# Ledger of designs, part 98: peptides against a protein of PDB entry 6RGO

Target 1, 392 residues: chain A of PDB entry 6RGO
Amino acid sequence: MALKLLGFNQDATCFSVISSNKGVTIYNCDPFGKCFELEKSTSNDEELDFLVEMLFSTSLIAVVDKTIGASKRKKLKIVNTKRKATICELTFPHEIMDVIMNRKIICVVLKSDQIFVYDISCMKLLRTIDVRGEKLKSTSKFRNSEAVGDIGVRVSLSTDNNSILCYSSYSKSDKENAPLNDIVVFDALKCIQINVLPAVHQSNIVCIACSPDGMLMATASEKGTIIRVFKTIDTENDEPILVNEFRRGSRPSRISEMKFNHDNTLLACVGESDTIHIFALPVTTTEADANEDDTLQQSSHSLSSSINGLQYISKGLANRFGKIIVSKIPTQSQQRHVAYIKIPENAKYRIGFPKDTTNTIHICGEDGNYLVYSIPRNEVGPCTLVKSNTFD

## One batch from the design tools (peptide; aimed at target 1 I120)

Design b2_p29_8_s3 (made by RFdiffusion4, then SolubleMPNN; its pose is not in this set)
Fold by OpenDDE base, seed 1:
Structure b2_p29_8_s3 (fold): chain B 392 residues (1-392), chain A 29 residues (1-29)
Amino acid sequence: as target 1 above (392 residues)
Amino acid sequence: SAKEREERRKKEEEEAEEILKKLEELKKK
C-alpha cells in the first residue's frame, strides 16, 4: 500500500503516517503500536495528503487535509485524539505548507510565504511574518508562485518553552529572483527578531533544523552537499557564528529532514540518498574547564576524502561569504565521528531523537519499517540495529 | 528513570489537557 510519512513528534515517542486505505495513523514507539487513527473522510481513490503535527505524546494534534479542494488546504484543525473531536478550526487566506508546534506556540506557514505565529493556549495570533513583504516594496511583479517548484519558506522551532523560530528569508539583493538563502532567528513568544544570518548558502535553503534548546541551527541548500551549523542568538563582532560545516556527500542530493539530539551532541540528516548521516557536534566547553592539560595526542589521521559526512571547515568560505565569522573552532581534535544508516533506494525515511537515550535514533520508512539504531561513540562507522517493527 | 519519564509524560498530558480545555471553552463562546 502507498504509505506517506508525516514524521516523528518532538521527542520521537510517536510518529505519524498516511495510509491510502485508513487516512492518518499515529504509532507509539515504545511500546510499539497504533495509538490513534483519523479515518478517511472520502471514498475516492484520490491520493491522500495531510499535514499532522502532534504535541509530544499528548492527545493534541494539528491537522490539515490537503487531499481534496482548495478550501480544506487552507484549514487547520486542532483535534483531541482521546475524544476524536475537532476543538478549533482556523481558516487561512492561502494554502498551508507547514505546521510546527511546541507547548507554547503554533507556527503556520502559507504558500504566500507568510508565517502565522499563535499562542497555543488560546489560539491568539501573536504575529504575521510576511517573508515577501520586505522584497515587495522593491519589486512590483508578484512572481506567479505557480512556476517556482518546491521552493518556499522553511521553518524550524525549538521544542523548549523559549520558542526560538528559525525561518528562511529572501536575500536583500536587487535581483527579482533573490534566493531564500537568508535565515532569520525570531523569539516567537516576544515576537522579536533576535538575529539575521545573511547568505548562509549560495542557493535556496530547503531544510532547517533548530536544536531543542534553540541555541543551534542547521541549514542545507538545494545542493544538499554541505550542512552548516550556526549559533542562533550569539554573535561575534555582530557577525554570525559558524560552529560546524559538514559534508554529507560529493553528489547533489535533496535533504528532506535534519534533527538535533536532545543534548546537541549529534545532528542527523535524511533525504533522497541511500544513507542517513549522523554528525558529531563538538561539545562547547564553557570557558571554565579549559585547565585540564590532558595532552591526548589523538593522531590527526587524515580521514580520507572517501568518507561521506566528513566535517570540513573550509577556510575559503570566510572569503566568499564575507561576514560569516568561522569562530575559531577550538583545535581540540575531538574525534569528529560520523555514523551512518543504509536505507533502501527510493524509500523515504523520517528521523527522530528520543529524549532519554541521546545515542539512539528512531527512523521510519514508507516501506513500513520502524527501526531503532544505536549510534557508535567516538568512532566512524555504521549504526547498530537495536529494535525493528513493521507498520501498514 | 522510567518513573521520571512517566511523570514527565503525565505533566505534558496535563498541560495539553489544560490547553485543550481552554480551546473548548473558546469554542462554546
Scores: peptide ipSAE 0.206, ipTM 0.801, DockQ to the pose 0.880
OpenDDE base, seeds 2, 3, 4, 5: peptide ipSAE 0.195, 0.194, 0.191, 0.193; ipTM 0.795, 0.795, 0.795, 0.801

Design b2_p29_8_s4 (made by RFdiffusion4, then SolubleMPNN; its pose is not in this set)
Fold by OpenDDE base, seed 3:
Structure b2_p29_8_s4 (fold): chain B 392 residues (1-392), chain A 29 residues (1-29)
Amino acid sequence: as target 1 above (392 residues)
Amino acid sequence: KEEERKKEREKLEKEAEELLEKLEKLAKE
C-alpha cells in the first residue's frame, strides 16, 4: 500500500499517516498502536492528500482534504476524534498549504502567501499576515500566481504558550524574482512583529524549525547544504543573532523537516538524503548558580573565538544595506553532525523528539517503519536502535 | 516519571475537552 507521512505531533507521542486504501490514520507511539482513523470519503483511485495537525495527544485535530479534484482544499475542519465529529469548518479564499497549532494558536498558510492567525479557544481571527503585500508596497508587479512553483511561504510555531511564529518572507530586492530568503519572527498572541532577519540564505528558504520555547529558529534553503540557527529575540547584550551554522553535506539535497529537542540541545534534520543528521547546540549557560560538581566536560569549543569575524557593522550602515546578517562564516566554523541515522534511499521519513527523553528521537517512514533511536552523548557516531514497530 | 506523564496527559486531555466544548457551543450559535 502507498503510505504518505504527515508527521509527528508536538511532543512525538503520536504520528499521522495517509494510507491510499484507508485514509488518515493516527498512531500512538507508546504503547504503539492505531488510536484514530478517518475513513476515505471518496471511492475514486485519486491519490489522497491531507493536512493533519494534532494538538499533542488530545482528541483535537485540524484536517484539510487536499486530494486533487476535491472541493475541500480551501476548507479547514476542526475534528473531535473521540466523537468522530466536525466541530468547526472554516473556508478560505485560496488553497490551504499548511496548518500549525499549539494550545493557544492555529496558523493557516494559504497558496496566496497569506497566514491566518486564529485564537484556538474561540476560532477568532487575530491577524491576516500578507507576505506578498509587504512586497507590493515596494514593487507594483504582481508575480503571476501561476509561477509560484513548489516554493511557498514556510512557517514554524513554538509549541509553548508564547506562540512564537517564524515565517519566510520575500527579500526587498527590486527584482521580480526576489527569493523567499527573509525570516520574520512574530508574536502570534500579541500580533506583533518581533524581528526580521534579511537574506538568511542566498536562495529560497524551504524549511524552518522553531524551538519549543520559541527562543531559537533553524533555517535551510533549497540547497540544503547549510543549516543556520538564529536567536528569535535580540538579547540586550550585543550577541550575534546567528548562533550556529551546521553543514549537513557538500552535495545539494532538500531538507523536508527539522526539529529541536525539548531542551534546545539538539537539532535534527531529514529530507531526500539517506541520512538523518543530528547536531549539538551549544548550551547557553546562563550563569545561574549551578553548583560546582557536574562539570561534564562538554568541550564547549567556544564559538566566541570564531565569531570575531562577524563585525557588527555599526547601526549607521544598517539603514541602507539591510544588516548583512550572513557574512561568509569561515568554512572552518561549520560544525558537522554529532550523530546520524541511516535511512533507506527513496523512503521519506519524519522526525520527532519526545519530551521526557532528550537523547531519544522518534522516526517514521513511508516504508511502514516506526523506529526509536538513542542519540550518543559523548561520541560522534551512529544512533542506536532501541525499538522498532511496523504500520500499514 | 510514568505517573507524572499520566497526570500531564490527563491535564492535556481535559484542556482539550474544555476547548472542544467551547468550539461546539460556538458552532451552534
Scores: peptide ipSAE 0.189, ipTM 0.788, DockQ to the pose 0.821
OpenDDE base, seeds 1, 2, 4, 5: peptide ipSAE 0.180, 0.172, 0.182, 0.160; ipTM 0.774, 0.769, 0.775, 0.761

## One batch from the design tools (peptide; aimed at target 1 C88 R103)

Design b2_p30_3 (made by RFdiffusion4)
Pose (drawn by RFdiffusion4):
Structure b2_p30_3 (pose): chain A 327 residues (1-135, 151-284, 335-392), chain P 30 residues (1-30)
Amino acid sequence: MALKLLGFNQDATCFSVISSNKGVTIYNCDPFGKCFELEKSTSNDEELDFLVEMLFSTSLIAVVDKTIGASKRKKLKIVNTKRKATICELTFPHEIMDVIMNRKIICVVLKSDQIFVYDISCMKLLRTIDVRGEKIGVRVSLSTDNNSILCYSSYSKSDKENAPLNDIVVFDALKCIQINVLPAVHQSNIVCIACSPDGMLMATASEKGTIIRVFKTIDTENDEPILVNEFRRGSRPSRISEMKFNHDNTLLACVGESDTIHIFALPVTQRHVAYIKIPENAKYRIGFPKDTTNTIHICGEDGNYLVYSIPRNEVGPCTLVKSNTFD
Amino acid sequence: SEEEEDEEFAEEIIEQLEEKELEKVEVESP
């Protein structure tokens, strides 16, 4: 089958790719190279490694499952790339759905909507967050820098009226203090959530409305959350998969089950800005590094890696600059 | 430079985890 299940780094330095053949490879961007290659851990052809989230450019990797079910739901391994050794092997009572890391805090998301927060220096569990214990699945996002700030979707106070709903809660994982609770920002479920690297901004994706809403995160008034801007969906409602914020928080990238990738600018310092054509029934992941604000890195399941430029004052499409092919 | 600092910082975390001999850890929910 195709080389599916791409994962993207926080710092846009490298990307995680599960080669359907054997193990998982991690490439670099500049210079492009085979950075890390996991050995054989397989027994059948279509069984897939699912979840890999990494540090910035380091040797520290978070790896989850290999087998379809032998040791998948209840595993987390911490591996150094230079010496291929497992350090800590944590076990969890449910199936892992997502793992997000930063320099201070490690988050583990379970299928039962439990979020485990760890101080990464000693792996002490800071707090267990019973989201489903209070009231598709939960989408969680996190800031990259320090003062790392956690964002998760929570159910509303209409559980009696119906089973599924999605509001937003802002949480400071550094001090384990809930900062702001946002109301039902959508009339539908939440598909994907992105938080700014500095933790000041947040994006929301709806399945039905397909309109991205941006709210201030922490400095927002206590009385009411502050809405920043909205972005035109285009000609057709489409499901969104992954969104990213720029380092200066002037740009927002959007990808999904669509022909095109949309680029949204920010009025921090409207409907559409830059659009990147994309093959229809293939899936891609997004990133952009810290070095410049004009370059956008593209990861594709077709086997191609592309670097596009951004037009500052033109509403035109992006210009391709650099490309390379996968393995 | 920043990449080097990140590598040093990751190595420090790995050393601290090895000193604590945290080879296996089990986590339970309340």

Design b2_p30_3_s1 (made by RFdiffusion4, then SolubleMPNN; from b2_p30_3, 14 letters changed)
Fold by OpenDDE base, seed 1:
Structure b2_p30_3_s1 (fold): chain B 392 residues (1-392), chain A 30 residues (1-30)
Amino acid sequence: as target 1 above (392 residues)
Amino acid sequence: SEKEELEKEAEEIFKKLEELKLDKIENSLP
């Protein structure tokens, strides 16, 4: 059957899929099984398209039907899964492209490059963010969005209550075709811009991941060869702090999803390649507790020693055109994956990190596989399959 | 449990949304 993956929830306790015959199905990860199903309202052989965002493992879901008619594509339904009832519906001026939530905030991304930020507790609009700004409205020849691939505003939200929103923005260039290569960090609760990371890639950003605590952000461009990790809030001399630069591969390949684990020690990425890559993040020991004396010579030649040197303060070489370009980390200093999972070619996969097991990753495929892998800690190698289930 | 706390928070959200009568369109699931 044609399955389309919607992804994992915030804590990887559930995942959602579209089945052409059934509609939307939500699976629980442990114990594995169906927990909710949205029946297909229409007998038509139309390719089903939905957005589904679940509030953790609760009865609250946000649903957008993208399948049938331009009006439904503009509607966000808040559904109670226990009652099988729509509680409220919001209509937007443009097609909904993405929906993300946490315990406090819902963000709705529109095809117009607008982000609507809501207080979830009352669905009060807190902010409308116009990513194009006023100046770019005049030169909007609607790029016939048909031919230029799925280049739109990308967003990620922290899963904590701090509600750090990271989004891609257009670089300040006088060119009609400015890339979406800036990042804005936004406090979604206070509705304040915290930080701006200019020109983090040379091409459009197509994937963003925020850490659960909102302190880190990972970015990937259309090339998908390099992943950059930044601090979101902290700056050094008013410049963005680049924490890591990872090399996924030498060949261009689209990254569809990235996720941090719960303790910010791992970053996983998946996309059009036959490989899920997992990168280790250096634990930034805060300098404070260096005082205690305890002599235990445990010769853990942990891979930690090679990572310490790369506080590359990316002094933005202000090239003659006044643009801070994030200094390219030398290709030799690019870290590789510490772990990997091989996946079938042409199978789309989604990834999630469970909260309780920081060295475990959940994956699901359009091939109908739900897989749990253990991530090796002390060696570079393949992940070990721990649990497997099938779904349809 | 954290799950029970989150579900209670979701029920409080539902109650408040029901009280606000935010455009209750059709009770039918899509």
Scores: peptide ipSAE 0.567, ipTM 0.819, DockQ to the pose 0.354
OpenDDE base, seeds 2, 3, 4, 5: peptide ipSAE 0.542, 0.547, 0.541, 0.566; ipTM 0.814, 0.828, 0.825, 0.832

Design b2_p30_3_s2 (made by RFdiffusion4, then SolubleMPNN; from b2_p30_3, 14 letters changed)
Fold by OpenDDE base, seed 1:
Structure b2_p30_3_s2 (fold): chain B 392 residues (1-392), chain A 30 residues (1-30)
Amino acid sequence: as target 1 above (392 residues)
Amino acid sequence: SEKEEEEKYAEEIEENLLKLNLKKIEVKLP
């Protein structure tokens, strides 16, 4: 059967899949089992496509029927899963490309490169962000958005109530073909731009992850060889702070998803490769707790010595000549994964980090496997399989 | 429990959306 993975919810307590025969199914992770099924409304052998965004483990979901030929690609439904009832339906002027939410905010990304930000409690529109708005003033030609492939605005939202929204934006290049290689950090509650990170990659950004607390973001380009981690809010001399640069691999490979764990100590990535990579983030010791307990310092020193060198202040990437000078962190300073999971070749996987177990990762595959892995703390190596379940 | 508080919050959202009678919203571009 063709399964299509939709992903995990915010806390990795549930995941959603499309079954060709049934429609959308939501699984609970612990105890493992089906918790909801949305039946296919059409008998046609059309390839089902949906967006499903869960409000954590609640009965509320946002659903978009993206099935080819369906006039529903512009419709967002808020559904109660217990009652199997549509609460409200929003019809957008353009096709919905993505939907993200937390407890406060729902963001809807359109094919028009617009982001609609809503207060979830009342579905009040707080902001429309036009990512093209600055570019359209310079380019009279509506590029037929049909010929630009799977390159569109990418978004990520913090899972906390601060509701930090990170999105990809077009660089201020006079070229008609400006890449989506800038990041904007936006307070979705206050509807203010907090930060702009110019030219974080040389090519279009295809994946963004925001940390649960909104303090960090990870970015990957179409090449998927390098992952960059930045502070979202904090700046140094009005310049973006690059916290980490990770090397996923030497070969180009698309990254489809990245996730931080709950305490910002791990970043996982998955994509078209046979390997899920897990990277360790430096624990930002807040200066305050440096005083008392001397004793436990000895074992942490071996990992810390390699981290201290990489305060690369990404000095002004815009030289006076409009050259995007992506600060190349020296390839020697690129950290590798600390842990990995091997997955079947050509199997699409999704990843999630549970809140209560910072060293555990949940993964699910279009092969019908739901797997729980333990992440090694003190050694570089494979993750250990702790639990496995199957779904159809 | 945290899950019960989240479900209660989801019920409050649903009640608010139902009170607002937001059954169908046509989102216009500004």
Scores: peptide ipSAE 0.505, ipTM 0.920, DockQ to the pose 0.896
OpenDDE base, seeds 2, 3, 4, 5: peptide ipSAE 0.494, 0.500, 0.490, 0.479; ipTM 0.915, 0.918, 0.912, 0.909

Design b2_p30_3_s3 (made by RFdiffusion4, then SolubleMPNN; from b2_p30_3, 14 letters changed)
Fold by OpenDDE base, seed 4:
Structure b2_p30_3_s3 (fold): chain B 392 residues (1-392), chain A 30 residues (1-30)
Amino acid sequence: as target 1 above (392 residues)
Amino acid sequence: SERKKLEEEAEKIFEKLEKLNLKKIEVELP
């Protein structure tokens, strides 16, 4: 049976899949099992395509039927899974490309490069963001998106209530074919632009991850060789702060998904490669008050001491034309993965970090495998398989 | 549990959406 993965929810407690024969199935991770099924409404042998975004592990889901030829590709349905009922249906002027939510906000990305931001509690429109509209009105040529691979606006939303939205934007270059290589950081609740990170890659950004708290953002381009991690809100001398630059590999490979763990200590990436890569982030010691409990300091010092030396504050090289180019961290200071998972070649996998276990990663594959791995703390190496389940 | 609190939030959202009678919304471009 052909499976298509939709991904994990915000806390990796559930994942969703499309089965060609059944429709949409949602699995609970622990205990493992089916928690919801949306039956195929059509008897046609059409290849099913859906967007499904869950509000954590609740009965609230957002569903878009993206099946080819379907008029429903413009319709967002808010579904109650307990009642098996559509509660609300929103019809958009353009095809829905992505849907992301947290406890406060739902964002809908359209093929028109527009982001609609809603208050989830009442489906009130808070903001329409026109990512093209910041470019001069003239190049109204809709890229016939048929031929050029899936280059559109990418979004990521913090899972907390602060609702930090990161999205890719077009560079301010007068070139008709300006890349989607800028990032905008947006407060989705207040509807305020917080920050703009110009030209974070040389090519289009194809993957973005926001940290759960919205304080960090990871980006990858079409090349997928370098991952950059930035602060979202904080700036230094009005310049973007590059926290880390990670090397996934030497060969180009598309990154399809990235995730931070709950405490911002790990960043995972997956894509077309046979390897899920996990990178360590420097523990930002918040100066929590030095209350005296001395004892457990010894073992954490060894990993922290090697990381402390590599605060490369990349001074933005202002190019001669006043464009801030994020300074490239020297190739020698590009950190590699600290852990990895080998996956089958050509198998699409999705990743999720559970909230309660910061050194555990959940993965699921279109091969029908749901796998739980333990991430090594003290050594660079493979992750250890802890649990395996299969789904159909 | 956190899961129970989140489900109670989802139920409040559904009750509010049902009271608002938001069954079908055509989203016009502003």
Scores: peptide ipSAE 0.616, ipTM 0.943, DockQ to the pose 0.908
OpenDDE base, seeds 1, 2, 3, 5: peptide ipSAE 0.615, 0.607, 0.613, 0.615; ipTM 0.945, 0.942, 0.944, 0.944

Design b2_p30_3_s4 (made by RFdiffusion4, then SolubleMPNN; from b2_p30_3, 14 letters changed)
Fold by OpenDDE base, seed 5:
Structure b2_p30_3_s4 (fold): chain B 392 residues (1-392), chain A 30 residues (1-30)
Amino acid sequence: as target 1 above (392 residues)
Amino acid sequence: SEREELEKYAEEIFENLEKLKLKKIENTLP
């Protein structure tokens, strides 16, 4: 059967899949089992396509039917899974490309490069963000979806109540074909722009992850060779703070998803490659726990000492067009993974970090495997499989 | 539990949306 993965929820307690024969199924991770099923309304052998975003492990889900008809692709349904009922339906002027939520906010990304920000408690529209800006509204050249590949506005939202929204934006080049290589950091509750990170990659950003607390953001371009981690809010001399630069690989490969763990100590990435990569982030030791056990810190210190050399040499290479480009860290100073998981090359996987176990990662595959891995802390190596389940 | 508190919050959202009679929300182009 063709499975299509939708992904994990915010805390990796559930994941959702599309089955060609059944429709949308939501699984609980522990205890493992089906918790909700949305039956296929049509007997047609049409390839099912849905967006499903869960409010954690609750009965509240947002659903978009993308399978058929331009009218359905413009409709967001808020569904009560316990009642199997649509509570409300939001209609948009354009096709819905993405939906993301937390406890406070729901964001809807349109094919028009607009982001609609709602208060989830009452579905009040707080803000419409036009990523193209007003000048591009007149040029009705929608990126013809056929010729300009899967390059659209990417978003990530913090899972906490701070509701930090990170989104990709067009670089301020007067070129009609400006890359989506800027990042905007936005307070979704206050509806204010907090920060702008210009030209964080040379090409379009295709993957963004916000940390659960909204303090960190990871970015990857269409090349998927380098991952950059930035502070979202803090700046040094009005310049963005690059915390880390990770090398996934030397060969180009698309990254489909990135996730931080709940304590911001790990960043995982998955995509078209046979490997999930897990990177260690520097622990910001707040000064308080400086006391007792000296002995185990020696192995972690070797990773931290290499990070202090990440001076943002904002040599503003004012290219002839006055654009600030994020300086590349020398390839020798680029960190590698600390842990990895091998996956089937032909199976798409999704990743999630559970809240209560910071050294555990959940993964699920279009091969019908749900897998729980333990992440090694003291050595660079493979993750250990702890639990496996199958789904259909 | 945190899960039960979140479920209660989801139920409060559903009740609020039902009270507001927000069965259909049309977003026109600005």
Scores: peptide ipSAE 0.632, ipTM 0.947, DockQ to the pose 0.914
OpenDDE base, seeds 1, 2, 3, 4: peptide ipSAE 0.629, 0.617, 0.601, 0.606; ipTM 0.947, 0.943, 0.893, 0.894

Design b2_p30_4 (made by RFdiffusion4)
Pose (drawn by RFdiffusion4):
Structure b2_p30_4 (pose): chain A 327 residues (1-135, 151-284, 335-392), chain P 30 residues (1-30)
Amino acid sequence: MALKLLGFNQDATCFSVISSNKGVTIYNCDPFGKCFELEKSTSNDEELDFLVEMLFSTSLIAVVDKTIGASKRKKLKIVNTKRKATICELTFPHEIMDVIMNRKIICVVLKSDQIFVYDISCMKLLRTIDVRGEKIGVRVSLSTDNNSILCYSSYSKSDKENAPLNDIVVFDALKCIQINVLPAVHQSNIVCIACSPDGMLMATASEKGTIIRVFKTIDTENDEPILVNEFRRGSRPSRISEMKFNHDNTLLACVGESDTIHIFALPVTQRHVAYIKIPENAKYRIGFPKDTTNTIHICGEDGNYLVYSIPRNEVGPCTLVKSNTFD
Amino acid sequence: AEEEEEEEFAEEIIEKLEEIAEENPVFDYE
C-alpha cells in the first residue's frame, strides 16, 4: 500500500513517515537525509505503526505501537536515535490516540479521553484529566515553547439533551491550573485543534460549519473569551485534518480533504490569502520553520516533499522552491 | 548555537531518564 501515516515535527526540521514496507523512517529537511530508520518489527503486510511524536531536532522519540494489537494500546517507549535503545516503557490502561511533546511537558491522549500530563525531567505524572469522566474523539493541541499551554475539546452541559458536543478548555500544564473555559464555539463536533507555538492563540475546526475560529488564549478577558477573526471556508464544506500557526503568529496553514491548502494571515500586528494546489485523493501534512516567515514545508503521502514560498502582498498561489522525493 | 543548546538540554534529560531506568525501567499506570 501507499506510504501512509505521516507525522510532522514542531520545529519543521524533520518529519515522521511510516514506510509501508518496513519500520519507520525520519528524514531531515536541511540538508535532506535519512535521519533515523527503525528496524523490522513486523509480521504481516498491512499492519501499521500509528503514533510518533518527537522532540525538536534531538535523539528523543516517542514511539507507540507496531503490532495491530499485541502491544499497542498500552505502550509507550522512549528511544535514543543514535544508540537505538529503549529507556522508559510506560503502560497505560487504554488505547493511545495522540502524543504531543514539548521541552517541558509530555502529554499522552487515551481513547477514553484521558490526558496524562508528565514532567519530562522525571516522568512524574502531574495530573490525570478525566474529560469523559466528567460529562469522533477528543482533539488536543499544545504550545511548543516553554510556558507550555494545553488545549483540549470538552463536552458541554447538554449531555442530558444529547450525547455529543464540543466546547474548548484552556489549561496551563506547567502549573496544572485551568485558565479559561470557552463555551460551545460550534454547532457541530470539533475535528482538529491547533495552538500557537507561544501559546497565545488557538484555532478550531468544525465538521459541519467548516469555518475556523481563532480565540485569544490566556490574556483574554476573564469575563468573556475574545474572538479574533474568522476565515472563509471556500466553495465547499470540507473536513479539516491539521492546522499550524507561524512563529510570529501572522500566518495560519490549513489542510484537509480538499483540493487546496489555504493560508490565512493575521491582523495581530482576510477571507483567503495564499492557496497551494494539492492532488485530490492524497493526504498531506504541514509545517514551517523558525528561520524564515516565507517558507512553508509540505509533507505528502505520494512520496514528494515540497517547499513553497508565500506572497506577502499578493493574493496569488504559492511558488514552489525546493523539492525532494521519499523512500 | 540554539541547536547546540537544545542538544545539550536533551542529553541532560536522557541522562536523568537512564538513571531512573537503572532503578526501574517499567512504569505502570493501570

Design b2_p30_4_s1 (made by RFdiffusion4, then SolubleMPNN; from b2_p30_4, 14 letters changed)
Fold by OpenDDE base, seed 5:
Structure b2_p30_4_s1 (fold): chain B 392 residues (1-392), chain A 30 residues (1-30)
Amino acid sequence: as target 1 above (392 residues)
Amino acid sequence: SERKKLEEEAEKIIKKLEELAKKNPVIDLT
């Protein structure tokens, strides 16, 4: 049977899959097993496509039927899984591309590059964000999404109540083909823009991850060779703070997903490569615990790659050339993974970090494997398989 | 447990949405 992975929920307690024969299935991770099934409404041999966003492990889910030919691609269903019933339905003017939620908000991304922000508690529209802005409304060229791999607005939302929304935006370049290489940081509750990170990569952003607390953001471009981690809110001299720059690999490969762990100590990435990479983030020691004198010369080779700051090359014409973030980090001093998992090249995998175990990662594959790995603490190396389950 | 608090919050949201949906089950934005 063809499986398509939808991914983990916010705390990696559940994951969702599409089975060609069954429709949508949600699995619980521990104890492992099916917890919800949404039956296929059509007998047609059409390739099933769905968006499913879970409110953690609760009975509240958002569902979009993206199946080709379905008039349902514009419809968001809010479903009670305990009752197996649609609570309410929202119809949008354009196809739904993504849905993300936390305890407070739902964000709906449309093919029109609009983000609709809702209060989850009443489905009241709080904001419509138009990422194209006024200038791009004139170019009615909907990029025919068929040929150029679906380069739309990417979004990530903090899993906390602060509801920090990070989204990709078009650079201010007067070019008809401006890349989606800016990031906007948005308070989704207050409906205010907090920050703008201009030109964080040279090409379109294809993957964004917000930390659970919304304080960090990871970005990857179409090249997927470099991952950048920024502070979301804080700036230094009105410039974005680059916290980390990681090298995934030398070969271009699309990153499909990135996740922070719950304490912001690890960043994982997965995509089209045979390897899940896990990177260590510097622990910001708050100044308070500096008093205990314990002279343990742990020769932690602090990979203190001195991240010599992002240089904004303002090319001199004030109006036309947006600031470009240029990494000054030499290719040789770019941080590598601290841990890795080998996966089948032909199987798409999704990743999640459980809340209670910061050194554990959950992964699931279109090969029907659900795997739990332990992450090494003190050495660079492979993760250790702790638990395995299969699903169909 | 935190999971129980989340489920109780979700149940409150569900109940409120079900009450709203009795008035307007389909919200058209087209």
Scores: peptide ipSAE 0.512, ipTM 0.882, DockQ to the pose 0.904
OpenDDE base, seeds 1, 2, 3, 4: peptide ipSAE 0.512, 0.505, 0.511, 0.507; ipTM 0.885, 0.885, 0.886, 0.884

